Peptides against a protein of PDB entry 4KTY. Designs and how they scored, part 18

Target 1, 266 residues: chain A of PDB entry 4KTY
Amino acid sequence: YVLNDIGVIFYGEVNDIKTRSWSYGQFEDGILDTCLYVMDRAQMDLSGRGNPIKVSRVGSAMVNAKDDEGVLVGSWDNIYAYGVPPSAWTGSVDILLEYRSSENPVRYGQCWVFAGVFNTFLRCLGIPARIVTNYFSAHDNDANLQMDIFLEEDGNVNSKLTKDSVWNYHCWNEAWMTRPDLPVGFGGWQAVDSTPQENSDGMYRCGPASVQAIKHGHVCFQFDAPFVFAEVNSDLIYITAKKDGTHVVENVDATHIGKLIVTKQI

## One batch from the design tools (peptide; aimed at target 1 S87)

Design b2_p13_3_s3 (made by RFdiffusion4, then SolubleMPNN; from b2_p13_3, 8 letters changed)
Fold by OpenDDE base, seed 4:
Structure b2_p13_3_s3 (fold): chain B 266 residues (1-266), chain A 13 residues (1-13)
Amino acid sequence: as target 1 above (266 residues)
Amino acid sequence: SDLPSVLPFPKPK
């Protein structure tokens, strides 16, 4: 999880799983220097750079360009006229070297690109890391641990009221570390995500969230455990918006989200 | 497609 410089990222549909290669290139010239530069741009003090909790959280923020002129600009509207389409990237090296030379955010990325670059960042700094793909991945935008699906009285989804979404797949990272700030047993793999999805205490970042805590429903632990929990285990709540303005819960589906979580093992 | 996409919500039972 540190020495392998080429990886595989899972994508596609849950019933048609696909793989793509990704070159992390953590040992290539200039890459470690760029990772240090990223932490410099984040104004991270030297004392914190040896703490994987702080490093992974800073990396989560800095791999995306939001808030801090970080590495990658996301684009999801199929318009990539001012940069490189996300699908054109095959590894982290070109992205990181472009960022270092231009000192400006690189266009464009989506989840697997963010995860690929973030994986390089973590591995460069000696943090064991892997990419995780979640199929039927939920995006809870109002931090209530559920997918709020608003329906018209005719049963159709009200797209204006329904803000939450489910993606066919989403990629993020898991980083291995101890968590002395958490109870015993919640170290090990920590979910971290550099794809800008939700604001976390002032920045678009996510994690580290204890995978063990999430698996056992402990969402009270820092950082961003509720959001990660919702990505993999939120219920679909179907709410009918009636003409009189009242809301009625019509159905609950606890089986739709997080149908498959895939990562490679050594 | 290799791009992630938003799925439609299934009709409730």
Scores: peptide ipSAE 0.572, ipTM 0.929, DockQ to the pose 0.882
OpenDDE base, seeds 1, 2, 3, 5: peptide ipSAE 0.566, 0.551, 0.564, 0.569; ipTM 0.931, 0.926, 0.929, 0.929

Design b2_p13_3_s4 (made by RFdiffusion4, then SolubleMPNN; from b2_p13_3, 7 letters changed)
Fold by OpenDDE base, seed 4:
Structure b2_p13_3_s4 (fold): chain B 266 residues (1-266), chain A 13 residues (1-13)
Amino acid sequence: as target 1 above (266 residues)
Amino acid sequence: SPLSYKLPFPKPK
């Protein structure tokens, strides 16, 4: 996981799975120095730089440009006039070196670009890391662990009444570490995500969240376990908004989210 | 395309 500098990222649709090669380039000239520079820009104290919990959390914040002038600016509106289209990137090296040279956020990325750069960052710093792809990945916008789907009285979906959404696919990272801050058994793979999706205690960041905890429904553990849990396991809740302002749950679908989670082995 | 996008919610049962 640390030594492999070329990877494969899964994307597309659950019924049409596709792969994209990605060059992590953690051993390329200037890349480690850039990763250290990223931590410098984050004003990370030296005492925390040896702690994978702190490093991965800082990395999740700094790989995106929000809040802290981090590495990548996301774009999902198909407008890339002021930078490089997300699809044009083939690896982390050009992005990181551009960031180091310009000292300004690099445009543009989407989830696999964020995950690719973040994977390089983690591996550069000796943290075993991999990219995970989740098909039908939920974005819980109001932190209630469910997808709120509002229906008109005629049964049609009113997409304007909810901020919740579902990605065709989303990818994030898993980093291997001990979690002495959690009960025994919740170390190992930790979900971390640098794609800016939700604010976590003041910054657009996510994780580390114990994969074992999430698999067993333990969302009370730091960090951001509820959000990651919702990405892979939230129920669709169909709510009819009545004219009198009352809400009625019409249906629940527990099978729609997280149809497939894919990651590469060793 | 590797571009990600939001899916519409399915029709209720």
Scores: peptide ipSAE 0.681, ipTM 0.960, DockQ to the pose 0.912
OpenDDE base, seeds 1, 2, 3, 5: peptide ipSAE 0.675, 0.663, 0.661, 0.669; ipTM 0.956, 0.955, 0.955, 0.955

Design b2_p13_4 (made by RFdiffusion4)
Pose (drawn by RFdiffusion4):
Structure b2_p13_4 (pose): chain A 261 residues (1-241, 247-266), chain P 13 residues (1-13)
Amino acid sequence: YVLNDIGVIFYGEVNDIKTRSWSYGQFEDGILDTCLYVMDRAQMDLSGRGNPIKVSRVGSAMVNAKDDEGVLVGSWDNIYAYGVPPSAWTGSVDILLEYRSSENPVRYGQCWVFAGVFNTFLRCLGIPARIVTNYFSAHDNDANLQMDIFLEEDGNVNSKLTKDSVWNYHCWNEAWMTRPDLPVGFGGWQAVDSTPQENSDGMYRCGPASVQAIKHGHVCFQFDAPFVFAEVNSDLIYITAHVVENVDATHIGKLIVTKQI
Amino acid sequence: SLPTLTLLSHDEP
């Protein structure tokens, strides 16, 4: 989780698992300096840089280009003007070195690309890290921790009213650290996510959220545990437009995996 | 019966 500079990112389907190799390249010339440059550009106060909670949270904001001209721009537009399609990248090095050289956000990425770059950032600084993949990953748009699926009278999905969504898969990172800001028992792996989905305190960032706190539903503990809980375990609520028609308690988060040791 | 849902996707390598 610190010294391995290559890895595997899982994707596809639960019974059709695909792998994508990834070069983290945290030891390559120019990468460590690039990680420091990322924190400088985020205007992160130096006095907080010994705190992995802060470093990881800043990283979750600065790895994406939204709000702060950070590292990577997301796109699903099937055009990818003036850049590289997200599927073309095979590691983090070219992205990070291009960012340091050009001093401009790099185009383009999707979840596993954000996760790969963020993983490089964490391991390079010495924060143990890994990439996790969540199959049938929920995206909660109204912060009620459930998927609200609105139906027309005919029983079909009303695409105007329905805003929540579900991904075939989503990838984020876990960072290892104590959580002196939380009661004892909630350190260890913290979910951190640099792929923009929902604002957290006015910026696109997410975490660190204690995985142990998410497991027992104690999502009151900072940061962004309710959103992460919703990604892995929200119920689907079918609502006819308002009458609750049905509830699917098993659809979301069918499997979560990471590379073996 | 419930409707079949459309899921979001990513680029295939």

Design b2_p13_4_s1 (made by RFdiffusion4, then SolubleMPNN; from b2_p13_4, 5 letters changed)
Fold by OpenDDE base, seed 2:
Structure b2_p13_4_s1 (fold): chain B 266 residues (1-266), chain A 13 residues (1-13)
Amino acid sequence: as target 1 above (266 residues)
Amino acid sequence: SMPKLTYLTEDEP
């Protein structure tokens, strides 16, 4: 998981899974220097740089440009006039070297680009890491562990009331580490995500969240376990907003979110 | 309810 410098990222639809190659290039000239530079820009204490919990959490913040002028600017509006379209990137090397050279955020990324660059960062620093793709990935923005979908009386989605969203697919990372800050048994794979989705204690970052904790419903464990749990396990709650201001639950779908979670074995 | 099953392997890297 540390030595492989070329990977495969899963994307597309759950019934039409696609793959794209991604060059991580963690051994290429200047990449380690750039990863160290990222930690310098984050003002990480030297003592923290040997702790994979701190490194992965800082990495999740710094791979995105929000809050801290980190590596990548996200864009989902299909307007990429001032940079490179997310789909044009083929690996992490050009992005990281551009960031190091310009000392400014690189445009543009989406989830697989964030995950690719973050995977390079983790592997470069000796943290075993992989990219994970979740199909029908929930984005809970009100921290209630469910997707509230508000409907008009005609059955169409009320976009004004509906704030929660579902990605057809979303990519994040899992990093291997011990978790001495958690009870025994919750080390191993930890979910970390550098795609800027929600604010976590003051900045756009996510994780490390214990995969074992998530699998067993322990959402009280740091970091961001409720958010990651919601991404893979939220129920869809369809609510009709009546003209009188009352809400009626029309349906509950407990099967839609987290339809398939896949990764490449290396 | 308990979380859904995933297709992820949990082997040590």
Scores: peptide ipSAE 0.030, ipTM 0.748, DockQ to the pose 0.038
OpenDDE base, seeds 1, 3, 4, 5: peptide ipSAE 0.218, 0.019, 0.027, 0.017; ipTM 0.809, 0.527, 0.698, 0.502; seed 1 fails the geometry check

Design b2_p13_4_s2 (made by RFdiffusion4, then SolubleMPNN; from b2_p13_4, 6 letters changed)
Fold by OpenDDE base, seed 5:
Structure b2_p13_4_s2 (fold): chain B 266 residues (1-266), chain A 13 residues (1-13)
Amino acid sequence: as target 1 above (266 residues)
Amino acid sequence: SMPKLKLGTEDEP
């Protein structure tokens, strides 16, 4: 988890699982310096840099460019004319070195690029980390632990009312650490995500959320446990918007989200 | 009816 500098990232569809190689390069020249620079840009206190909870949370914020001119600009519009297409990246090294050299956010990333760069950041700083891929990953935008899907009376999705969304797949990271800030037993793997999905207490960041806490439904535990729980276990709530402005729950699907979670063990 | 899935990659399946 720390020593491997080459990895595999799972992507595609739940019924057509694909893999791509990713070079983490956490031992390459300039990468540690860049990780320190990232923490400097975050104005992270020196005393906090030895705390994996703080480091992973800062890394979650800083690997994306939002709020703080962090490492990567996300793009999903298929318009990559002002940078590198997300699929063209083969590893973290070029991205991190470009960021360090230019002192500007690098274009462009999507979830596996964010996860790849974040994995390098964590591993470079001695935090055991892995990439996790969730198929049918929910994006709950109102923190209600449900995917509210609004339908017109004709059965079509009302895109104006429907704010929540589902990824065909999403990649994030798990970082291994103790959680002295949580009850006993909620250390170990912590979900952290640098893909800018939702605001968490003032910044686009996510985690560390205890994987054990999520598995046991402890969504009250810091950080961002409700969001991570929703990504893997939210119900789809189909709501018909009537012409009179009333809403009626038509169906609930408790099986669609989080159909498969995959990670490499090395 | 299912929600429109966001593509996690730039490559459409």
Scores: peptide ipSAE 0.028, ipTM 0.653, DockQ to the pose 0.371
OpenDDE base, seeds 1, 2, 3, 4: peptide ipSAE 0.022, 0.023, 0.021, 0.018; ipTM 0.611, 0.633, 0.615, 0.602

Design b2_p13_4_s3 (made by RFdiffusion4, then SolubleMPNN; from b2_p13_4, 4 letters changed)
Fold by OpenDDE base, seed 2:
Structure b2_p13_4_s3 (fold): chain B 266 residues (1-266), chain A 13 residues (1-13)
Amino acid sequence: as target 1 above (266 residues)
Amino acid sequence: SMPTLTYLTEDEP
């Protein structure tokens, strides 16, 4: 989880799982210097740089360009004229070196690119880390731990009312650390995500959220446990919006979200 | 392939 400089990222569909190679390159020339530069840009104090909780949280913010001119600009509109299409990247090295050289955010990334670069950042700083792919990954935008899907009377989705969404797949990271800020037993793997999805206490960041806490439904534990819980375990609530303004729950699906979570072992 | 944002519907009865 620290020594491997080449990895595999899972993507595609749950019934047609695909893999892509990703070069992390945490030992390549200039990469460690760039990771230190990222923490400098975040104005992270020296004392915090030895704390994997703080480092992973700062990393989740700084790997994306939002708020702080971090490493990667996300784009999902299929218009990449002013940079590199997300699918063209094969590893973290070129991205990080470009960021260090230009001192400007690099265009463009999507979830696996964010996860790849973040994995390099974590491993470079001695934090054991892996990429996780979640198929049917929920994006809860109102923090109610469920996906509210509003339907027209004909059964089609009302896109105006439906604000929650689901990714066919989403990639994030898990980082290994102790959690002295949590009760005993909630150390180990922590979910962290640098893909800009939701604002967390003023910045687009996510985690570290204890995987054990999530598995046992402890969503009150810092950081961002409700959001991560929703990504993997939210119920789909199908609601028909009637013409008279009333809402009727038509169905509840508790099995769709988080159908498969995949990660590569060392 | 890029991830796809989806809006899900109930299956037809």
Scores: peptide ipSAE 0.033, ipTM 0.636, DockQ to the pose 0.066
OpenDDE base, seeds 1, 3, 4, 5: peptide ipSAE 0.025, 0.019, 0.027, 0.018; ipTM 0.590, 0.544, 0.653, 0.568; seed 4 fails the geometry check

Design b2_p13_4_s4 (made by RFdiffusion4, then SolubleMPNN; from b2_p13_4, 6 letters changed)
Fold by OpenDDE base, seed 5:
Structure b2_p13_4_s4 (fold): chain B 266 residues (1-266), chain A 13 residues (1-13)
Amino acid sequence: as target 1 above (266 residues)
Amino acid sequence: SMPELKLGTHPEP
């Protein structure tokens, strides 16, 4: 989890699982310096840099460019004319070194690129980390733990009313740490995500959320446990918007989200 | 190559 500098990222569909090699390069020249620079750009206190809770939370914010001119600019519009297409990256090193050299956000990333770079950041700083891929990953944007899918009377999705979304797959990280800020038993793997999905207490960041807490339904535990819980376990609520402005729940699917969560053990 | 993430996909009812 710390020593391996080459990894595998899972992607594709739940019924067609694919793998991609990713070079983390946490031991390559300039990478540690870049990770320190990232924490400097975050104005992280020196005393906090030894705390994996603080480091992983800062990393989740700083690996994305939002709010703080962090490492990666996300793009999902299939227009990559002003940078590198997300699929062209093969590892973290070139991204981190470009960021360090240019002192500007690097274009472009998507979830596996964010997760790859974040994995390098965590491992470089001695935090055991792995990438997790969730198939049918929910994006709850109103923190209600549901995917509210609004339908027109004809059965088509009302894109104006529907704000929540589902990814065919999503990649994030799990970082290993103790959680003295939580009750006993909620240390170990913590979900952290640098893909800019939702605002968490003023910044686009996510975690650390205790995997054990989430598994036991403890969504009240810091940080961002409701969001991570929803990613893996939200119900799909199909709501028909009637012409009279009323809403009717037509169907509930409790099985669609989080059908498969995959991670490499090394 | 890794295909781009499909943003905002909605399952069929």
Scores: peptide ipSAE 0.031, ipTM 0.653, DockQ to the pose 0.099
OpenDDE base, seeds 1, 2, 3, 4: peptide ipSAE 0.025, 0.028, 0.023, 0.024; ipTM 0.632, 0.620, 0.633, 0.616

Design b2_p13_5 (made by RFdiffusion4; failed a check: the pose's geometry)
Pose (drawn by RFdiffusion4):
Structure b2_p13_5 (pose): chain A 261 residues (1-241, 247-266), chain P 13 residues (1-13)
Amino acid sequence: YVLNDIGVIFYGEVNDIKTRSWSYGQFEDGILDTCLYVMDRAQMDLSGRGNPIKVSRVGSAMVNAKDDEGVLVGSWDNIYAYGVPPSAWTGSVDILLEYRSSENPVRYGQCWVFAGVFNTFLRCLGIPARIVTNYFSAHDNDANLQMDIFLEEDGNVNSKLTKDSVWNYHCWNEAWMTRPDLPVGFGGWQAVDSTPQENSDGMYRCGPASVQAIKHGHVCFQFDAPFVFAEVNSDLIYITAHVVENVDATHIGKLIVTKQI
Amino acid sequence: SNNYKLDFQDILP
């Protein structure tokens, strides 16, 4: 989780698992300096850089280009003008070195690309980290921790009213640290996510959210635990437009995996 | 490797 500079990112389906190799490259010439440059560009106060909670949260904001001209621009537009399609990248090095050299956000990425770059950032600085993959990952748009699926009278999905969504998969990172800001028992792995989905306190960032706190539903503990809980375990609520028609308690988060040791 | 959103229509009970 610190010294391995290559890894595997899982994707596809639960009974059709695909792997994508990834070169983290945290030891390559120019990368450590690039990680420092990322924190400089985020205007992160130096006095907080010894705190992994702060470093990881800044990283979750700065790895994406939204709000702060950070590292990577997301796209699903099937065109990818003036850049590289997200599927073309095979590691973090070219992205990070291009960012340092050009001083401009790099185009383009999706979840596993954000996760790969963020993993490089964490391991390079010495924060143990890994990439996790969540199959059937919920995206909660109204912060009620459930998927609200609105149906027309005919029982079909009303695409105008329905805003929540589900991904075939989503990848984020886990960072290892104590949580002196939380009661004892909530350190260890913290979920951190640099793929923009929902604003957290006015910026696209997410975490650190204690995985242990998410497990027992104690999502009152900072940061962004409710959103992460919703990604892995929100119920599907079928609502006819308002009457609750049905509840699917098992669809979301069928499987979560990471590379073995 | 590129991810996508699932259609809710396909999972209607």

Design b2_p13_5_s1 (made by RFdiffusion4, then SolubleMPNN; from b2_p13_5, 6 letters changed; failed a check: the pose's geometry)
Amino acid sequence: MLGYELDFNDFLP

Design b2_p13_5_s2 (made by RFdiffusion4, then SolubleMPNN; from b2_p13_5, 6 letters changed; failed a check: the pose's geometry)
Amino acid sequence: MLGFKLDFNDFLP

Design b2_p13_5_s3 (made by RFdiffusion4, then SolubleMPNN; from b2_p13_5, 7 letters changed; failed a check: the pose's geometry)
Amino acid sequence: MLGFALDFNDFLP

Design b2_p13_5_s4 (made by RFdiffusion4, then SolubleMPNN; from b2_p13_5, 5 letters changed; failed a check: the pose's geometry)
Amino acid sequence: MLPYKLDFNDFLP

Design b2_p13_6 (made by RFdiffusion4)
Pose (drawn by RFdiffusion4):
Structure b2_p13_6 (pose): chain A 261 residues (1-241, 247-266), chain P 13 residues (1-13)
Amino acid sequence: YVLNDIGVIFYGEVNDIKTRSWSYGQFEDGILDTCLYVMDRAQMDLSGRGNPIKVSRVGSAMVNAKDDEGVLVGSWDNIYAYGVPPSAWTGSVDILLEYRSSENPVRYGQCWVFAGVFNTFLRCLGIPARIVTNYFSAHDNDANLQMDIFLEEDGNVNSKLTKDSVWNYHCWNEAWMTRPDLPVGFGGWQAVDSTPQENSDGMYRCGPASVQAIKHGHVCFQFDAPFVFAEVNSDLIYITAHVVENVDATHIGKLIVTKQI
Amino acid sequence: SAENYLIPFPAPS
């Protein structure tokens, strides 16, 4: 989780698992300096850089280009003007070195690309980290921790009213640290996510959210535990437009995996 | 492709 500079990112389906190799390259010439440059560009106060909670949260904001001209721009537009399609990248090095050299956000990425770059950032600084993949990952748009699926009279999905969504898969990172800001028992792995989905306190960032706190549903503990809980375990609520028609308690988060040791 | 995408909601059972 610190010294391995290559890894595997899982994707595809639960009974059709695909792997994508990834070069983290945290030891390559120019990468460590690039990680410091990322924190400088985020205008992160130096006095907080010894705190992994802060470093990881800044990283979750700065790895994406939204709000702060950070590292990577997301796209699903099937065109990818003036850049590289997200599927073309095979590691983090070219992205990070291009960012340091050009001093401009790099185009383009999707969840596993954000996760790969963020993983490089964490391991390079010495924060143990890994990439996790969540199959059938919920995206909660209205912060009620459930998927609200509005149906028309005919029983079909009303695409105008329905805003929540589900991904075939989503990848984020876990960072290892104590949580002196939380009661004892909530350190260890913290979910951190640099892929923009929902604003957290006015910026696209997410975490660190204690995985242990998410497990027992104690999502009152900072940061962004409710959103992460919703990604892995929100119920699907079918609502006819308002009457609750049905509840699917098993669809979301069928499987979560990471590379073995 | 490794690119992720949104999936449709399943019909209510």

Design b2_p13_6_s1 (made by RFdiffusion4, then SolubleMPNN; from b2_p13_6, 8 letters changed)
Fold by OpenDDE base, seed 1:
Structure b2_p13_6_s1 (fold): chain B 266 residues (1-266), chain A 13 residues (1-13)
Amino acid sequence: as target 1 above (266 residues)
Amino acid sequence: SPLPHVLPFPKPK
């Protein structure tokens, strides 16, 4: 539920799983106020603040700084000038309090930092939440539910022809809620992600996507189910780019993505 | 490293 203020985040390699502690601190002084401030900065109407669907979607947008001067600035270039390296954070409290005090995005985060802060945000607002780690996590950039791997005629991979990528691990959140906007049975855990990855209807956000729907191959339901599905279950499609410009599918690998999904039991 | 990183695509099997 929302009671545990200290957690564990899984990371590393699929064959060498590591854990790190993370202090959520949802009960610390000033944290709830900061979460309300985040919703104020998002200009979220008061009527929607009691709806976990709207709150989690807004949270996924506002925990990252893109679009809306949200909480965290991401950095993946190993250069962290003018801020704190992502690995230096040990919890959400310092980040959220800095955001509240400075009224400016905090530098810097990566997926587990985004997930940690987002987890605090959700729990502060009474939404049961947990962090999920996916090993061999796909990033589908062209929204076709597959990893497009292009081969030259000599069989070598041409990585310049695709923007798709696979990460050794990626962290996001699952939030527990009813989904009256979806068919019966698709409530419960919903995938939400505040790490800025793809634009979703005008801003960098992700979810809530029904875990049950995705598990059963239903990706037609809001929000962002195709993207989350691709993260955990996309096929590798090997396509030969012929000299004449034609493309031919040569191989399909359905086992490479989503080798392990881990979360601490609530 | 604790940082996530992009994996190279494997050669087709």
Scores: peptide ipSAE 0.649, ipTM 0.952, DockQ to the pose 0.867
OpenDDE base, seeds 2, 3, 4, 5: peptide ipSAE 0.611, 0.618, 0.641, 0.629; ipTM 0.940, 0.942, 0.950, 0.943

Design b2_p13_6_s2 (made by RFdiffusion4, then SolubleMPNN; from b2_p13_6, 6 letters changed)
Fold by OpenDDE base, seed 1:
Structure b2_p13_6_s2 (fold): chain B 266 residues (1-266), chain A 13 residues (1-13)
Amino acid sequence: as target 1 above (266 residues)
Amino acid sequence: SPLSYEIPFPKPK
């Protein structure tokens, strides 16, 4: 999980799983220097740079450009003017070296690009890491652990009231580390995500969230466990907004989100 | 295409 510099990222649809090759290149010239530069740009104290908890959290923030002029600018508008389309990237090296050279965010990325670059960052710094793909990945925008789908009285979705959404697929990372800040048993794989989805205590970042804790229903532990839990296990709550202002739960679907979670065993 | 996108919610069962 540290030595492999070429990987495969799963994407597409749950019924038509596809793979994309990705070159991490953590050993190529200039990459380690760039990773250190990223931490410098984050103004990370030297004392924290040996702590994988702090490093992975900083990485989740800095691999995206939001808040801190980090590495990648995300774009999902299918235009990609003034940069490189996300699908054109084949690895992390060109992105990281461009960032180091220009000292400006690189355009553009989507989830697998963020995950690829973040994977390089983690592995380069000696943190075992892998990419995880979640099909039907929920985006909970209000941290209530569910997808709130508001319906009109005619049964159609009220797009104005419905703020939660679901990705056909989403990629993030898992980083291996001990968690002395958590109860015993919640070390190991930690979910971290650099794709800018939600604000976490002031900036777009996510994790590290204990995978074991989440699997056992513990979402009270730092960091961002509720969000990660919702990505993979939130129920769809269909709510009819009555004309009188009342909300009535019409249906619950516990099978829609997180249909498949895939990671390559390296 | 590797592009990700938001999918609409299914109709209630």
Scores: peptide ipSAE 0.614, ipTM 0.948, DockQ to the pose 0.923
OpenDDE base, seeds 2, 3, 4, 5: peptide ipSAE 0.600, 0.594, 0.595, 0.609; ipTM 0.945, 0.944, 0.943, 0.946

Design b2_p13_6_s3 (made by RFdiffusion4, then SolubleMPNN; from b2_p13_6, 6 letters changed)
Fold by OpenDDE base, seed 5:
Structure b2_p13_6_s3 (fold): chain B 266 residues (1-266), chain A 13 residues (1-13)
Amino acid sequence: as target 1 above (266 residues)
Amino acid sequence: SPLSYVIPFPKPK
């Protein structure tokens, strides 16, 4: 989880799983320096740089360009005219070295690119890390642990009211660390995500969220456990918006989200 | 293609 400098990222559809090779290159020239530079840009105190909790949280913020001129600019609108298409990247090294050289965010990434670069960052700094792919991954925009689907009286989705969404797939990282800030038993793998999805206490970041805590329903534990929980376990709540302004729950689907979670074990 | 995308919600029962 630390020494492997090449990996495989799962993507595609749940019924047609595909893999993409990714070169992490954490031992390549200039990469460690770039990781230190990233922490410098984040103005991270030296005392915190040895704490994987702080490092992974800062990394989740800084691997995306939002808020802090971090490493990668995301693009999901199929417009890549002012940079490199996300699919053109084959590893983290070129991205990180470009960031270090230009001192400007690199265009463009999507979830696997963010996860790949973040994996390099974590491993480079000695934090065991892996990439996790979740098929039918929910994006809960208001941290209520549900996918709220608002329907018109005719049964069509009210796009104005429906803010939550589902990715065909999404990938993030898990980082191995102790969690002395949590009760005993909630160390180990921690979910962290650098893809800019939701604001967390003032900036686009996510985690570390204890995987064990999430598995046991302890979504109150820092950081961002409700969001990560929702990604893999939220119910679809179909709500009919009546013309009189009332809302009625018409249906609940507990099987749609998180159909498959895959990670490379080696 | 590795591109991710938002999928529509399934029709309710």
Scores: peptide ipSAE 0.615, ipTM 0.947, DockQ to the pose 0.905
OpenDDE base, seeds 1, 2, 3, 4: peptide ipSAE 0.614, 0.611, 0.614, 0.606; ipTM 0.948, 0.947, 0.947, 0.945

